# Peptides against a protein of PDB entry 9IZ0: the designs that were tried, part 55

Target 1, 345 residues: chain A of PDB entry 9IZ0
Amino acid sequence: ITCLGSNGHTYKQLVKGGNDDLRQDAVMEQVFEQVNGFLRSYRKTSQRNLSMRTYKVIPLALKTGVIEWVQDTIPLGEYLDSAHKVYHPKEWSLSTCRKLIAEKQMEDLETRLKVYDLVCRHYRPVFRHFFLESYADPVQWFTTQTNYARSTAVASVLGHVLGLGDRHGQNILIDKTSGEVIHIDLGIAFEQGKKLPVPECVPFRLTRDVVDGMGITGVEGVFRRCMEFTLETLRREEDSLLSVLEVLRYDPLFSWLISPLRRMKKQKMQLENFNQPESGNITTDASRDPKIQRNNVSGESEAERAILKVRQKLSSTLSVEASVGELIRIAQDPSYLALMFCGWS

## One batch from the design tools (peptide; aimed at target 1 P197)

Design b2_p21_7_s2 (made by RFdiffusion4, then SolubleMPNN; from b2_p21_7, 10 letters changed)
Fold by OpenDDE base, seed 5:
Structure b2_p21_7_s2 (fold): chain B 345 residues (1-345), chain A 21 residues (1-21)
Amino acid sequence: as target 1 above (345 residues)
Amino acid sequence: EEEELEKLEERRRKLVEEVRA
């Protein structure tokens, strides 16, 4: 929809209705705004204008709300699919890569690593081209690529700490003006991504294309340093961050668990992305509902566990540099990426 | 910072030339 603001400006807004709980997104955006406060207060992060990019979410009802339409954005996955066809027209399609990974999903790690390596050789990174093609001016190119690396660093640390899941290329927007990343669809948090049918095993998305967008330095330089400064800020503000999360413990509207419906929707989308629509009547024999044992784990017990995990991730047992180094290593490790539904791009 | 920018601009020029070729 397009709304006329009280200031006389027109704003595009996305009205979402259905099964998506926009309250989860709104709460996570509020947490990001608090974290942005911490990033603005700390010299090392404020001097670099480090922030998690946010968007406005207005929940109207249990299943309905208005989302700010972020202008001049593109989903990372949409750009990568288009760019890969342009820059690597002789390489495999995204559908071919997905199929090969899916066919080996139930196999051992060695087999999954072999197919991941094969896919990687036939689907090369292209995301550096976003910056090269979008910005003719060298200063704009450098600025936007730097903003990308900075925003990705903040989102990576914060995404790890809060256990943000479902970080696929359609849930990561790129701002075409600033180069910054905007994370959307925040309804999988506090490590609930590990409960998906394909468990998430990386701390954040740091795939080859995510790294390729950082330019020739890759993860080294701006990205690593900005992760370190972000983690240092979050460790310093641990009690403040935990206090914000404790408010959510008492929010009766906040879900610490992935909804069964969302889990099923994500499972279906994962499976449908693997099955080309051959026009065969897939009689969805709804009869094999895996009895999702409603483990009656009280929402409070899951909140306490989630907050404990946040505290553990903020632990000063390792240096900031060592902690960031390990996070970057794990996020790029083929042994983890080969287990993901789309770890190659 | 300026020397790093110039080095990056030169690398960018090369990469843009490689993509246009």
Scores: peptide ipSAE 0.036, ipTM 0.517, DockQ to the pose 0.012
OpenDDE base, seeds 1, 2, 3, 4: peptide ipSAE 0.016, 0.009, 0.015, 0.000; ipTM 0.438, 0.357, 0.396, 0.279

Design b2_p21_7_s3 (made by RFdiffusion4, then SolubleMPNN; from b2_p21_7, 11 letters changed)
Fold by OpenDDE base, seed 4:
Structure b2_p21_7_s3 (fold): chain B 345 residues (1-345), chain A 21 residues (1-21)
Amino acid sequence: as target 1 above (345 residues)
Amino acid sequence: SLEEELELQERRRKLVEEVRA
């Protein structure tokens, strides 16, 4: 829809109808706004204008809401699929790569690494071309690539600390004007991505294309340093961040657990994306085994575990540099990426 | 409603500000 604002400007808005509870997204955006406050308060982060890009989410009902239309954006996955066809027209299709990874999903790590390497050789990175195509002026190119690396660094630290899941290429938008990343569909948080049919095992998305967008320095340039400054800021503001999360502990609108409906939706989307026939037997009729003790793990006990896990991720036991170094290593490790839904791009 | 959700978001923001002070 297009709305006329009280200021006489027209604003596009996305009315989302469906099965997604936008309340989770709205709460997570409020957490990001609070973190953006911390990032503005510290010299190392404020001097670099480090922020998580936010958008307005207004839930209207259990399954409907208004989302701010983020103008001039493209999903990362949409750009990469298009650009890959242009720059590498003789390489494999995204559907071929997905199929090969899916066919080996139940195999051992060695077999999955072999197929991941094979896919990587037939689906090369292209995301550097986004900046080269979009910004003909060298100053604009450098500025936007820097903004991309900065925003990706902030999102990577926050994504790790808050345990953001479902960070596939359709849930990461690129702003065509600034080069910044916008993370959307925030309803998988606090490590609930590990409960997906394909468990998430990386701290954040740092695939070959995500790195290719950082330019010739890759992760060793602006990205690493901005991760370090972001993590340093979050460690300093640990008590403030934990206090924000404690407010959410008692918020009846916030879900610390992935909803069964969202889990089923993501399962279906994974199967559709893999072109896997509905093998009728993966109706694990969770209704039939009465010995799945409904551990009435109260939402409070899950919130407490989530907050404890955030505190553990903010621990000063390792230096900021060592912690960031390990996160970058794990996020790029083929042994983890080969296990992911789309770890090659 | 839209208004009720905006009020809820504003209440949540205020609660977060009160816990930080």
Scores: peptide ipSAE 0.119, ipTM 0.730, DockQ to the pose 0.016
OpenDDE base, seeds 1, 2, 3, 5: peptide ipSAE 0.083, 0.099, 0.056, 0.083; ipTM 0.690, 0.716, 0.670, 0.704

Design b2_p21_7_s4 (made by RFdiffusion4, then SolubleMPNN; from b2_p21_7, 10 letters changed)
Fold by OpenDDE base, seed 5:
Structure b2_p21_7_s4 (fold): chain B 345 residues (1-345), chain A 21 residues (1-21)
Amino acid sequence: as target 1 above (345 residues)
Amino acid sequence: EEEERRRLEERRRELVEEVRA
């Protein structure tokens, strides 16, 4: 919808209705605004204008709200699918790659690694082309690529610390003007991605295309340094960040658990990739609500566990450089990436 | 066109080196 603001400006807004818990998005955006406060207060992050890109979420009801329309954006996955067809027309289709990974999803690590490596040889990175094609001017190109690397670094650290899941290419927008990443659909947090039918095992999204977008330096330069400064800021502000999360512990509207409905939706999407389209009317007899044993793990116990994990991730046991180095290693490790859902590549 | 492209690619390399320094 398009709304006229009280200031006379016209704002595009997305009305999101249905099963999406916009309250979780709104709360996570509030956490990001607090973190942006810390990033603005710390010299090393402030001098680089490091921030998590936020968007306004106004929950209207339990399952309905208004989201600020982020203008001039494209989903990363939409760009990549189009760009792969243009720049690598002789390579495998994304559907072929996803099928091969999905067919081996229940196999051992060795088999999954072989398939992942095979797919990687037939599906090469293209995301560097986003910056090359969008910005003719070298200074604009460089500025935008730098903004991308900076925003990706902030989002990677913060996404790891908060345990953001479901970071597939449709939940990451690229701002076409600034090159910054915008994370959307924040309903999988505090490592609840590990509870998906295919567990998430990487700290954040650092796929080959995410790295290719950083240009010739890859992870070694702006990205690594900005991750280090971001983590240093979050470690410094640990008590402040934990205090923000403790407020959420007492919010009866905040769910520290993945919703059963999101879990079912993800399970269905995973199963649909296994079944060839036999035209069989699977009447989804909605009547077999699997008695999700509500393990009545009190929401309080899950909140406490989540806060403890955040504290553990902010631990100064390792240097900032060592911690960032390990995160970057794990996020790019084929042994972890090959275990991800077929839609992760 | 090719000469302008080469100049743009060279300036892109220079900018990358300036920020590595």
Scores: peptide ipSAE 0.186, ipTM 0.794, DockQ to the pose 0.012
OpenDDE base, seeds 1, 2, 3, 4: peptide ipSAE 0.029, 0.015, 0.052, 0.033; ipTM 0.504, 0.279, 0.548, 0.689

Design b2_p21_8 (made by RFdiffusion4)
Pose (drawn by RFdiffusion4):
Parts: C-alpha cells; sequence; structure tokens
Structure b2_p21_8 (pose): chain A 304 residues (1-257, 299-345), chain P 21 residues (1-21)
C-alpha cells in the first residue's frame, strides 16, 4: 500500500498477514540500529561509512504486522532468476537443480557433493551482471558495488554473531541506486536454522552468485577488510552489546529457536567475539567455511 | 511421501514433549 507524503514523497507499506516474526524483526532492527551507533562512534568503522542497514518495522501484531516496503528494490531471490535465463539460457534451469538435489537428500556425502558439483558446474554465476548495465557510469557502479560489499559483509558478520536464520534470496533486498543490502524477515535467530529438520552448514549467506556480485575480486579485499573491521569494532564494544543481548534475554519477546537457548546463544556470541583467536584469522576461517563447496553442497536445494 | 513421513514423526515428537510438560 503506497501513500503520498506532505513533502511530496510516496511511502510504500508492506503489510503482512502471515505470521512472520515481525516483533523479533523489530527487536533485531533495534540491535542493528545500536550497532550502527557503535560503528558511528569510531574512526575506522565510520570512515568506511559501514552500517548494517535497517528497514523500519512497525509490528502492530506479530501475525499481522506492517513494515516499511523500502524504496525501490528488487529482492535477490526474485532477481537472478530472470537474469539466469537471460544471461545463460543454455545452462540448466532451477527446476533441474532443485529436485535433482531433491534426489540428493537421501544420498550419502560423496553423492551429495558430486551432484552438487555437477549442478554448480552447469549453472555459472550470473548475479555479477546486476551491477553492470543497470546503475550508471563506472563511479556510481563502483560506489554501489562497495556499498553492497560493505553492507553484506557487516550483515553477514552480525548474523553469524547473532545466529541469524533464513538467508535465501527471498530474504535479501538490494537497494539499486545506492547498493546497500537490506536483510528482511530475520525471524530465525540465535542459531535457529542449522538445527532444522533439514540441517545446514553455512553460517551466513554466501553463495557463488553473491561472491560473484562483490566484483571480479571474490571475498578477499574490501569484503574481508570490512568484515574484520566489523569484528574488531564489535569486540571493542562487546560489553555494551552483551548488555543489549542480556536485556533481550530477560524479556519473553525475542525468539531463541527458565533455562533457554538464549544463554548458550550469547555464550556462543562471546566465543565468536573472543579475543583468543586473532580477528584476521577469524575472518579468514569464516570466509573459508562460508565459501567452500563441501559445506555449500549440504545446505539445501539451489544455493548455487 | 517423505514429507508426510516427516510430518508424522514431528507430530509424534511434539506430542511426547507436550505430555512430558
Amino acid sequence: ITCLGSNGHTYKQLVKGGNDDLRQDAVMEQVFEQVNGFLRSYRKTSQRNLSMRTYKVIPLALKTGVIEWVQDTIPLGEYLDSAHKVYHPKEWSLSTCRKLIAEKQMEDLETRLKVYDLVCRHYRPVFRHFFLESYADPVQWFTTQTNYARSTAVASVLGHVLGLGDRHGQNILIDKTSGEVIHIDLGIAFEQGKKLPVPECVPFRLTRDVVDGMGITGVEGVFRRCMEFTLETLRREEDSLLSVLEVLRYDPLFSWLGESEAERAILKVRQKLSSTLSVEASVGELIRIAQDPSYLALMFCGWS
Amino acid sequence: EEEEELLEELEEQIEEEEEEE
């Protein structure tokens, strides 16, 4: 539902009747805003202008809340389905991949990796072409690319820290003229998903297409630097963060999918921010564990 | 079929946990 504005600008409101965890999304957005404040009160984490982008959430009811449909955007999942067909029509469709993996579900490890390798060899990455031929001449394109890299890196590091759940393309919105990413529908949090009926391996959203969209350079450069600066900044302001997560723990609103998984979850948050390992080594291991095909094969259908 | 079997298993597990509560 799109309404005008007194200043003359239209605002789009996405109302949802489905039982999306909009209250959890709201408190997560509050945490994200406070993180933006942390990144704001520092030298390195603000020269890059890095921020985990937040979309305003106004949940009138958990089942029937209303959120801000962000200014003109194309969701990642709804995108690169058309781009896949237009750019690579010869290669296989999503239908062949999907249920072919469906045949992979009951198979062993080697079979799962083999079929995944085959399908991934068939479907070359295509998201790299969104930033080309869409935004503008090169300066704006590069600004948009670095904005996407930064925003996705910060979102991914924060999601791994807070154990964010679903990370399909249907839950990612790319801005357009700016390029900052907006994660949507973050209902599953505090390590909720991996432990699904169907298990997962990847801690944060990192497919082949996503790393192809970061530019010619994969996730080694601006992405890693932004991730590691985010990790160090989050560690430096760790006490305030755990204070925020504690106040989340003591209220019965946040979903942690007496004693609760929230305690163990924040302990794992502390471990993820623990200074025992160097931050650079932590970022390196995170990139490896999110990029390796062995982990990617077991994730789920698609996710090429 | 496999999804229906999984649904039955989940229902059983849920009922067990509710009874325990």

Design b2_p21_8_s1 (made by RFdiffusion4, then SolubleMPNN; from b2_p21_8, 14 letters changed)
Fold by OpenDDE base, seed 5:
Structure b2_p21_8_s1 (fold): chain B 345 residues (1-345), chain A 21 residues (1-21)
Amino acid sequence: as target 1 above (345 residues)
Amino acid sequence: ELKKKLEELLKKLLEELKKLE
């Protein structure tokens, strides 16, 4: 839908109707707005204009709402697929890489590491080219690359702390004007990504292309320091953050668990990427609803466990530098990335 | 023009370096 605002500006809005509860996204955006308040109040984060980029979500009903269309954005995965074909036309296709990783999904770690390394050698990073192509002015180039590293650092800390899942290249938008990342589709939070058919085992997305976009310093410098300042701010505001999350404990509309429908949809999308389109009429007899064993795990008990995990992630047992160092290490570790659906890019 | 852009870039680099310290 295109709406004319009272200010004379035309706003594109995405009306979503369907199986996804936009209330989950709306609630997570409210949490991000509160966190952005903390980031603005703390000198070290405010001086760097650190923020999680947000988008407006207006839930209209259980499965219907209006989402702000973020103008001048591109999905990270869309850019990377296009750029890889341009810069590395002799390397493997994304489809070939996905196939090889997926064929070894049930194999041991050693076999999965070997295929991951093989894929990495035939699918090299390209995301640095986004900044080099998009910004002919050196000042714009540097500013946008810095904004990218900063926004990625904030999103990485928040993504870890809140246990954001499903952080694939289509759920991460790049703002072409600012270079900032925008995380969308927030319906997998509080470590529910570990319950996906391919479990998420990294704290946040820090793949080779995500790092390549940071330029010659990689994770060192702006990214690492901005993660540290963000985590320091969240540790300082722990009680405030936990109080925001406690409000969600009593929201009967907030789901602390992954939707079974979303899990099934992800399973299908992960499996359909395996099947070449053989034109076979797989009449998926929709009749066997797997009895949703509503394990009566009270939503309250899951909320309490989720909040406890957030508190544990904000623990001051390790320094901010040590905690960030370990998070960066794990997020880049081939032993974790080889287990991911798309850990190479 | 190029000199001015280079000076602005160097200024931004110095501002970011001071933020890393």
Scores: peptide ipSAE 0.033, ipTM 0.674, DockQ to the pose 0.000
OpenDDE base, seeds 1, 2, 3, 4: peptide ipSAE 0.027, 0.029, 0.027, 0.025; ipTM 0.634, 0.648, 0.609, 0.589; seed 1 fails the geometry check

Design b2_p21_8_s2 (made by RFdiffusion4, then SolubleMPNN; from b2_p21_8, 11 letters changed)
Fold by OpenDDE base, seed 3:
Structure b2_p21_8_s2 (fold): chain B 345 residues (1-345), chain A 21 residues (1-21)
Amino acid sequence: as target 1 above (345 residues)
Amino acid sequence: ELEEKLKELLEKKELEEELKR
């Protein structure tokens, strides 16, 4: 819809209806607004304008709402598929890579690593070209690439701490004006992505293309330092952040569990993405698995475990530098990336 | 070439600024 504001400007808004609970997304955006308050309060993060990019979500009902239209954006995965065809026209198609990974998804780690390496050799990174193509002016190029690295660092720390799952190339928008990342579809939080048929094994998305967009320094420099400053800020504000999450524990509108419908939708998307034939029997067995029924863990006990897990991730047992170093290592580890649906790009 | 070198110099300069802050 297009709305005329009282200021005479027209605003495009997305009315979303269907099966997605926008209340979950709206709550996560409110958590990010609070975190952005913390980032503005500390010199090291404020001087770098570190923030999680947010968008307005107004839930109207259980499955309907209004979302702010994020103008001048592109999904990361859409850009990467298009750019890869331009810059590497002799390499494998994304569909070929997906097929090979899917055909080996039930094999051992050694076999999956060999297939991942093979895919990586035939599907090279291209995301550097986004900045080179979009910004002819060297200062704009540099500023936008830096904004990308900074924004990705904040999103990576928050993604780890809050256990944001499903961070694939269609759930990450790139702002074409600023170079910043915008995370959308926030309906998997607090490590619920580990309960998917293809479990999320990485703390955040740090694939070869995500790194290629950071320029010549890759993960070293701006990205690493901005992760460190973000984590330092979150550790200082641990009690404030936990207090925000405790409010959500008692919010009857917030679900600490993935809804059965959202789980089925994500399962279907994973199966479609793996070109697995819809054997009509898999939808019936997921409802009959007595392990799924026995994990009627109360929403309260999941909330308590989630908050405890956030506290553990904010622990000062390791230095900020050591913690960030380990997160970067794990996020880039081929042993985890080879297990993902799309870990090569 | 000159534009790429200018881009690399800018990246180095910001890395230095990020390390100094």
Scores: peptide ipSAE 0.075, ipTM 0.744, DockQ to the pose 0.000
OpenDDE base, seeds 1, 2, 4, 5: peptide ipSAE 0.037, 0.030, 0.036, 0.051; ipTM 0.687, 0.679, 0.700, 0.716; seed 2 fails the geometry check

Design b2_p21_8_s3 (made by RFdiffusion4, then SolubleMPNN; from b2_p21_8, 14 letters changed)
Fold by OpenDDE base, seed 1:
Structure b2_p21_8_s3 (fold): chain B 345 residues (1-345), chain A 21 residues (1-21)
Amino acid sequence: as target 1 above (345 residues)
Amino acid sequence: ELLEKLKKLLELLLAELLELL
């Protein structure tokens, strides 16, 4: 829809109707706005204008809301698929890579590493071309690449700390004007991504293309330092952040657990991305209700566990540098990336 | 114009170098 603002400007808004509870997104955006307050208050983060890019989410009903249409954005995965066809036309298609990874999904780690390495050799990074194509002016190129590395660093720390899941290339938008990342579909948080059919094993998305966009320094320099400053800020503001999360503990509209319906929907989307539509009428016999033992783990006990996990991630037991170093290592580890739905790009 | 662009690029490169140190 298009809305006229009180300022006389016309805003495009996405009306999302469907099974997605936009209340989860709205709550996570509120947490990000509070964190952006902390990032503005701390000198090292404020001097770099570090922020999590947010978008307005207005839940109107259980299944309906208005999302701000983020203008001048592209999904990372859409850009990468298009750019890979241009720059590497002799390499494998994304569908071929997905198929090979899927065919080995139930195999041992050694077999999965071999297929991951094979896919990586036939699907090379291209994301550096986003900046080279979009910004002919060297100042704009360098500024936008820096903004990308900074924005990715903030999102990586926050994504880890809050346990943000489902960080595939369609849920990460790139702002074409600033190079900043915008994370969308925030309904898998507090490590609920580990409950997906393909469990998320990385703290955040730091695939080869995500790194290729950082330029010649890769994860070193701007990205690493901005992760460190962001984590230092969050450790300093631990009590403030935990207090924000405690308010959500008592929000009856906030779900600390992935809903079975949302899990099934994400499962279906993951499986449909593996199958080209051969015109087979798969009658979904919905009759196999797996007896999900509704262990009525009270939503309160899950909230408490989530908050304790956030506190544990903010622990000062390791230095900021050591903690960031370990996060960057894990996020790039082939032993984890080979287990992901799309860990190669 | 070119000189100001070069100056600004140098400022940005120096800022990145200071993040590497």
Scores: peptide ipSAE 0.223, ipTM 0.855, DockQ to the pose 0.000
OpenDDE base, seeds 2, 3, 4, 5: peptide ipSAE 0.099, 0.098, 0.091, 0.205; ipTM 0.787, 0.783, 0.777, 0.847

Design b2_p21_8_s4 (made by RFdiffusion4, then SolubleMPNN; from b2_p21_8, 12 letters changed)
Fold by OpenDDE base, seed 1:
Structure b2_p21_8_s4 (fold): chain B 345 residues (1-345), chain A 21 residues (1-21)
Amino acid sequence: as target 1 above (345 residues)
Amino acid sequence: ERLKELLEKLEEELKKLLELL
């Protein structure tokens, strides 16, 4: 739909109708706006204009709402798939890489590392070309690459602290004007990504292509420092952030747990991305209800655990530099990336 | 090559500028 704003501008809005609980997205966007307040108040972050890019989510009804259509964006995964075909036409397709990783999903770590390394050799990073193609002016090129590194740093810290899951290349938009990242589909938070069929083992997405977009310095420069400044700000504002999350504890509309339906939907989407449609009616008889023990862990007890984990992630036990260094190391570790659905790109 | 060297130099100079900002 197109809405006329009070400012006389027309905004395109995406009406999502479906099984997606837009309340989760709306709540997470509210948390990001509060965090953006903290980032604006702290000198080291405000000077760098550090922010989590947000989008407006207006829930209209159960599982329906209006999402701000972010203009001039592209999904990271869409860009990368297109760019790999252009720059490396002799390399493996994304589908081939996915297939090889999936075929080894049940194998040991050593076998999974071998296939991951093999995939990495046949699918080289290309995301640097986004900036080189889009920005002919050197100042614009550098500014946008810097904005990308800054934005990715903020999103990485917040993604870790809030335990954002499902951070695949289709859920990360790139703003073509600013180079900033926009995270969408925020309904997997508070480490619920670890409950996916392919568990998320990394704190945030820091794949080879994500790093390639940071330019020659990779993670060593703007990205690392902006992560440090962001984490320093969040540690300073710990009580304020926890107070925001405590409000969500009492929101009966906020789910601290991934719904079984959403988990199954993500499982199907992961499986369907492996099956090119050869016309096999696999009626997967949904009748094997695994008795997922409804451990009646009250939603309150899960909220309390989630908040406790956020507090633990904000702990000053390690320096900001040490904490960021560990996060960057883990996020780039092949032993974790080889376990991911798409850890190579 | 020469464009890469120029980009590397520009990145290094602008990195220094961004460290000062």
Scores: peptide ipSAE 0.024, ipTM 0.639, DockQ to the pose 0.000
OpenDDE base, seeds 2, 3, 4, 5: peptide ipSAE 0.021, 0.023, 0.023, 0.022; ipTM 0.622, 0.655, 0.640, 0.648

## One batch from the design tools (peptide; aimed at target 1 R98 H168 V198 F341)

Design b2_p22_1_s1 (made by RFdiffusion4, then SolubleMPNN; its pose is not in this set)
Fold by OpenDDE base, seed 1:
Structure b2_p22_1_s1 (fold): chain B 345 residues (1-345), chain A 22 residues (1-22)
Amino acid sequence: as target 1 above (345 residues)
Amino acid sequence: SEEVKKLLEEYNKYLKGLFSVE
């Protein structure tokens, strides 16, 4: 829909109808706005204009809402698929890579690493070309690439701390004007991505293409330093962040658990992307999902566990530099990326 | 619709009440 704003401007808005609870997205966006307050208050982050890009989510009903259409954006995965065909027309298709990874999904780690490495050799990074194509002026090029690295750093720290899942290339938008990343579809949080059929093993998306977009320095320099400043800010504001999350514990509209319906939808979407023919009766014994008795006690215990995990991730036991170093290492580790649905790009 | 506007106002008031950590 197109809405006329009170300022006389027309805004495109996406009416999302379906089984997705937009209240989860709206709540996570409010958490990001609070974090953006912390980032603005802290000198090291404010001087760099560090922020999580947010979008307005307006839940209209249990399963319907209006999402602000983020203008001038492209999904990262859409750009990468298009650019890879242009710059590497002799390399493997994304579908070929997906198929090979899927065919080995049940194999041991050694076999999966060999297939991942093979895919990586036949599907090279291209995301640097986004900045080279879009920004002819060297100052704009440098500025937008810097904004990308900064924005990705903030999103990576927040994504880890809040345990954001489902960070595939279609859920990460690139702003064509600023180079900033915008994370969408926020309904998998607090490590519920580990409960997906393909468990998320990385703290955030730091694939080869995500790194290629950072330019010649890769993760070293702007990205690493901005992760450090972001984590330093979140550690400083730990009590404030935890207080915001404690309010969500009492929000009857917030779900600390992935809904069975959303899990099934993501499972179908993963299977459909593998082009596996409908081989036989996977009796989804949907009958044995225990009636998740909405025992208020179970939701409260999950909220408490989620908040405890956030507190643990903000622990000062390791230095900011050591913590960020380990996060970057894990996020780039082939042993984790080879286990992902799309860890090569 | 006026109904959507009301729901929006109520929800924004609810969210503001949740996240106004004064």
Scores: peptide ipSAE 0.000, ipTM 0.266, DockQ to the pose 0.018
OpenDDE base, seeds 2, 3, 4, 5: peptide ipSAE 0.000, 0.000, 0.000, 0.000; ipTM 0.232, 0.248, 0.271, 0.288

Design b2_p22_1_s2 (made by RFdiffusion4, then SolubleMPNN; its pose is not in this set)
Fold by OpenDDE base, seed 1:
Structure b2_p22_1_s2 (fold): chain B 345 residues (1-345), chain A 22 residues (1-22)
Amino acid sequence: as target 1 above (345 residues)
Amino acid sequence: SKEVIELLRKHNEPLKGLFSVE
């Protein structure tokens, strides 16, 4: 739809209907706006214009709303698939890599690491080319690559602290003008990604292509320093951030748990991304209802647990540098990336 | 969908302060 703003400007808007609870996205965007306030108030982050890129979400009803159309963006995964075909036409397809990882999903870690290494050798990083292709001017190139590293650092810290899940390449947009990342589909938060059929085991997405976009210094430059400044800001504003999250504890419309429907939808999407459409009636015998232990853990007890985990992630027990160092290490560890749905790119 | 249009119409009054839908 096109919307005419009160300012007389026309804005393209995406209307989402169906099964996605846009209230989750709207709440997370409100949390990001509060965090952006903290980042603007703190000298070390403000001097670098550090922010989480936000988009407007207007929930209209249950599972229906309007989302701001983020202009001049591309999904990271769409760019990477296209660029990989151009720069590495003799390497494996994304579908081949996915198939090999899937075929070994139930194997031991050692076998999965061998498959991950094999995939990595036949699917090389290409995300550096985004900046080289898009920006002929060296100053613009440097600026946009710097903006990418900065925005990725902010998103990585926030993604860890808030336990953002489902951070695959289609849920991360790249702004073609600024080089900044925009995270979308925020309905998996507070570590609910660990409840997915392929559990998320990394704190944020820091795959080889995500690092390749940072240029020659990789993580050892703008990215690391901006993570440190972001975490330092969030630790200073811990009480303010927790107060924002406590308001959500009393919001009857906010779900601290992944809905069974959303879990099943993500399960189906993960499985369908492995199945090429061979017309085989896989009667998914839905009869293996894994006993959803309806632990009637009240939504309140899960909210309290989520807030406690946020507090624990903001703990000053380790230095900012040590905490960021460990997060970067874990996010790049092959032992975790080999377990992911798409840990190679 | 007709449902989305009806929802937009129902919410159009509070949304008029932000944007109109054309």
Scores: peptide ipSAE 0.000, ipTM 0.256, DockQ to the pose 0.022
OpenDDE base, seeds 2, 3, 4, 5: peptide ipSAE 0.000, 0.000, 0.000, 0.000; ipTM 0.268, 0.243, 0.277, 0.285

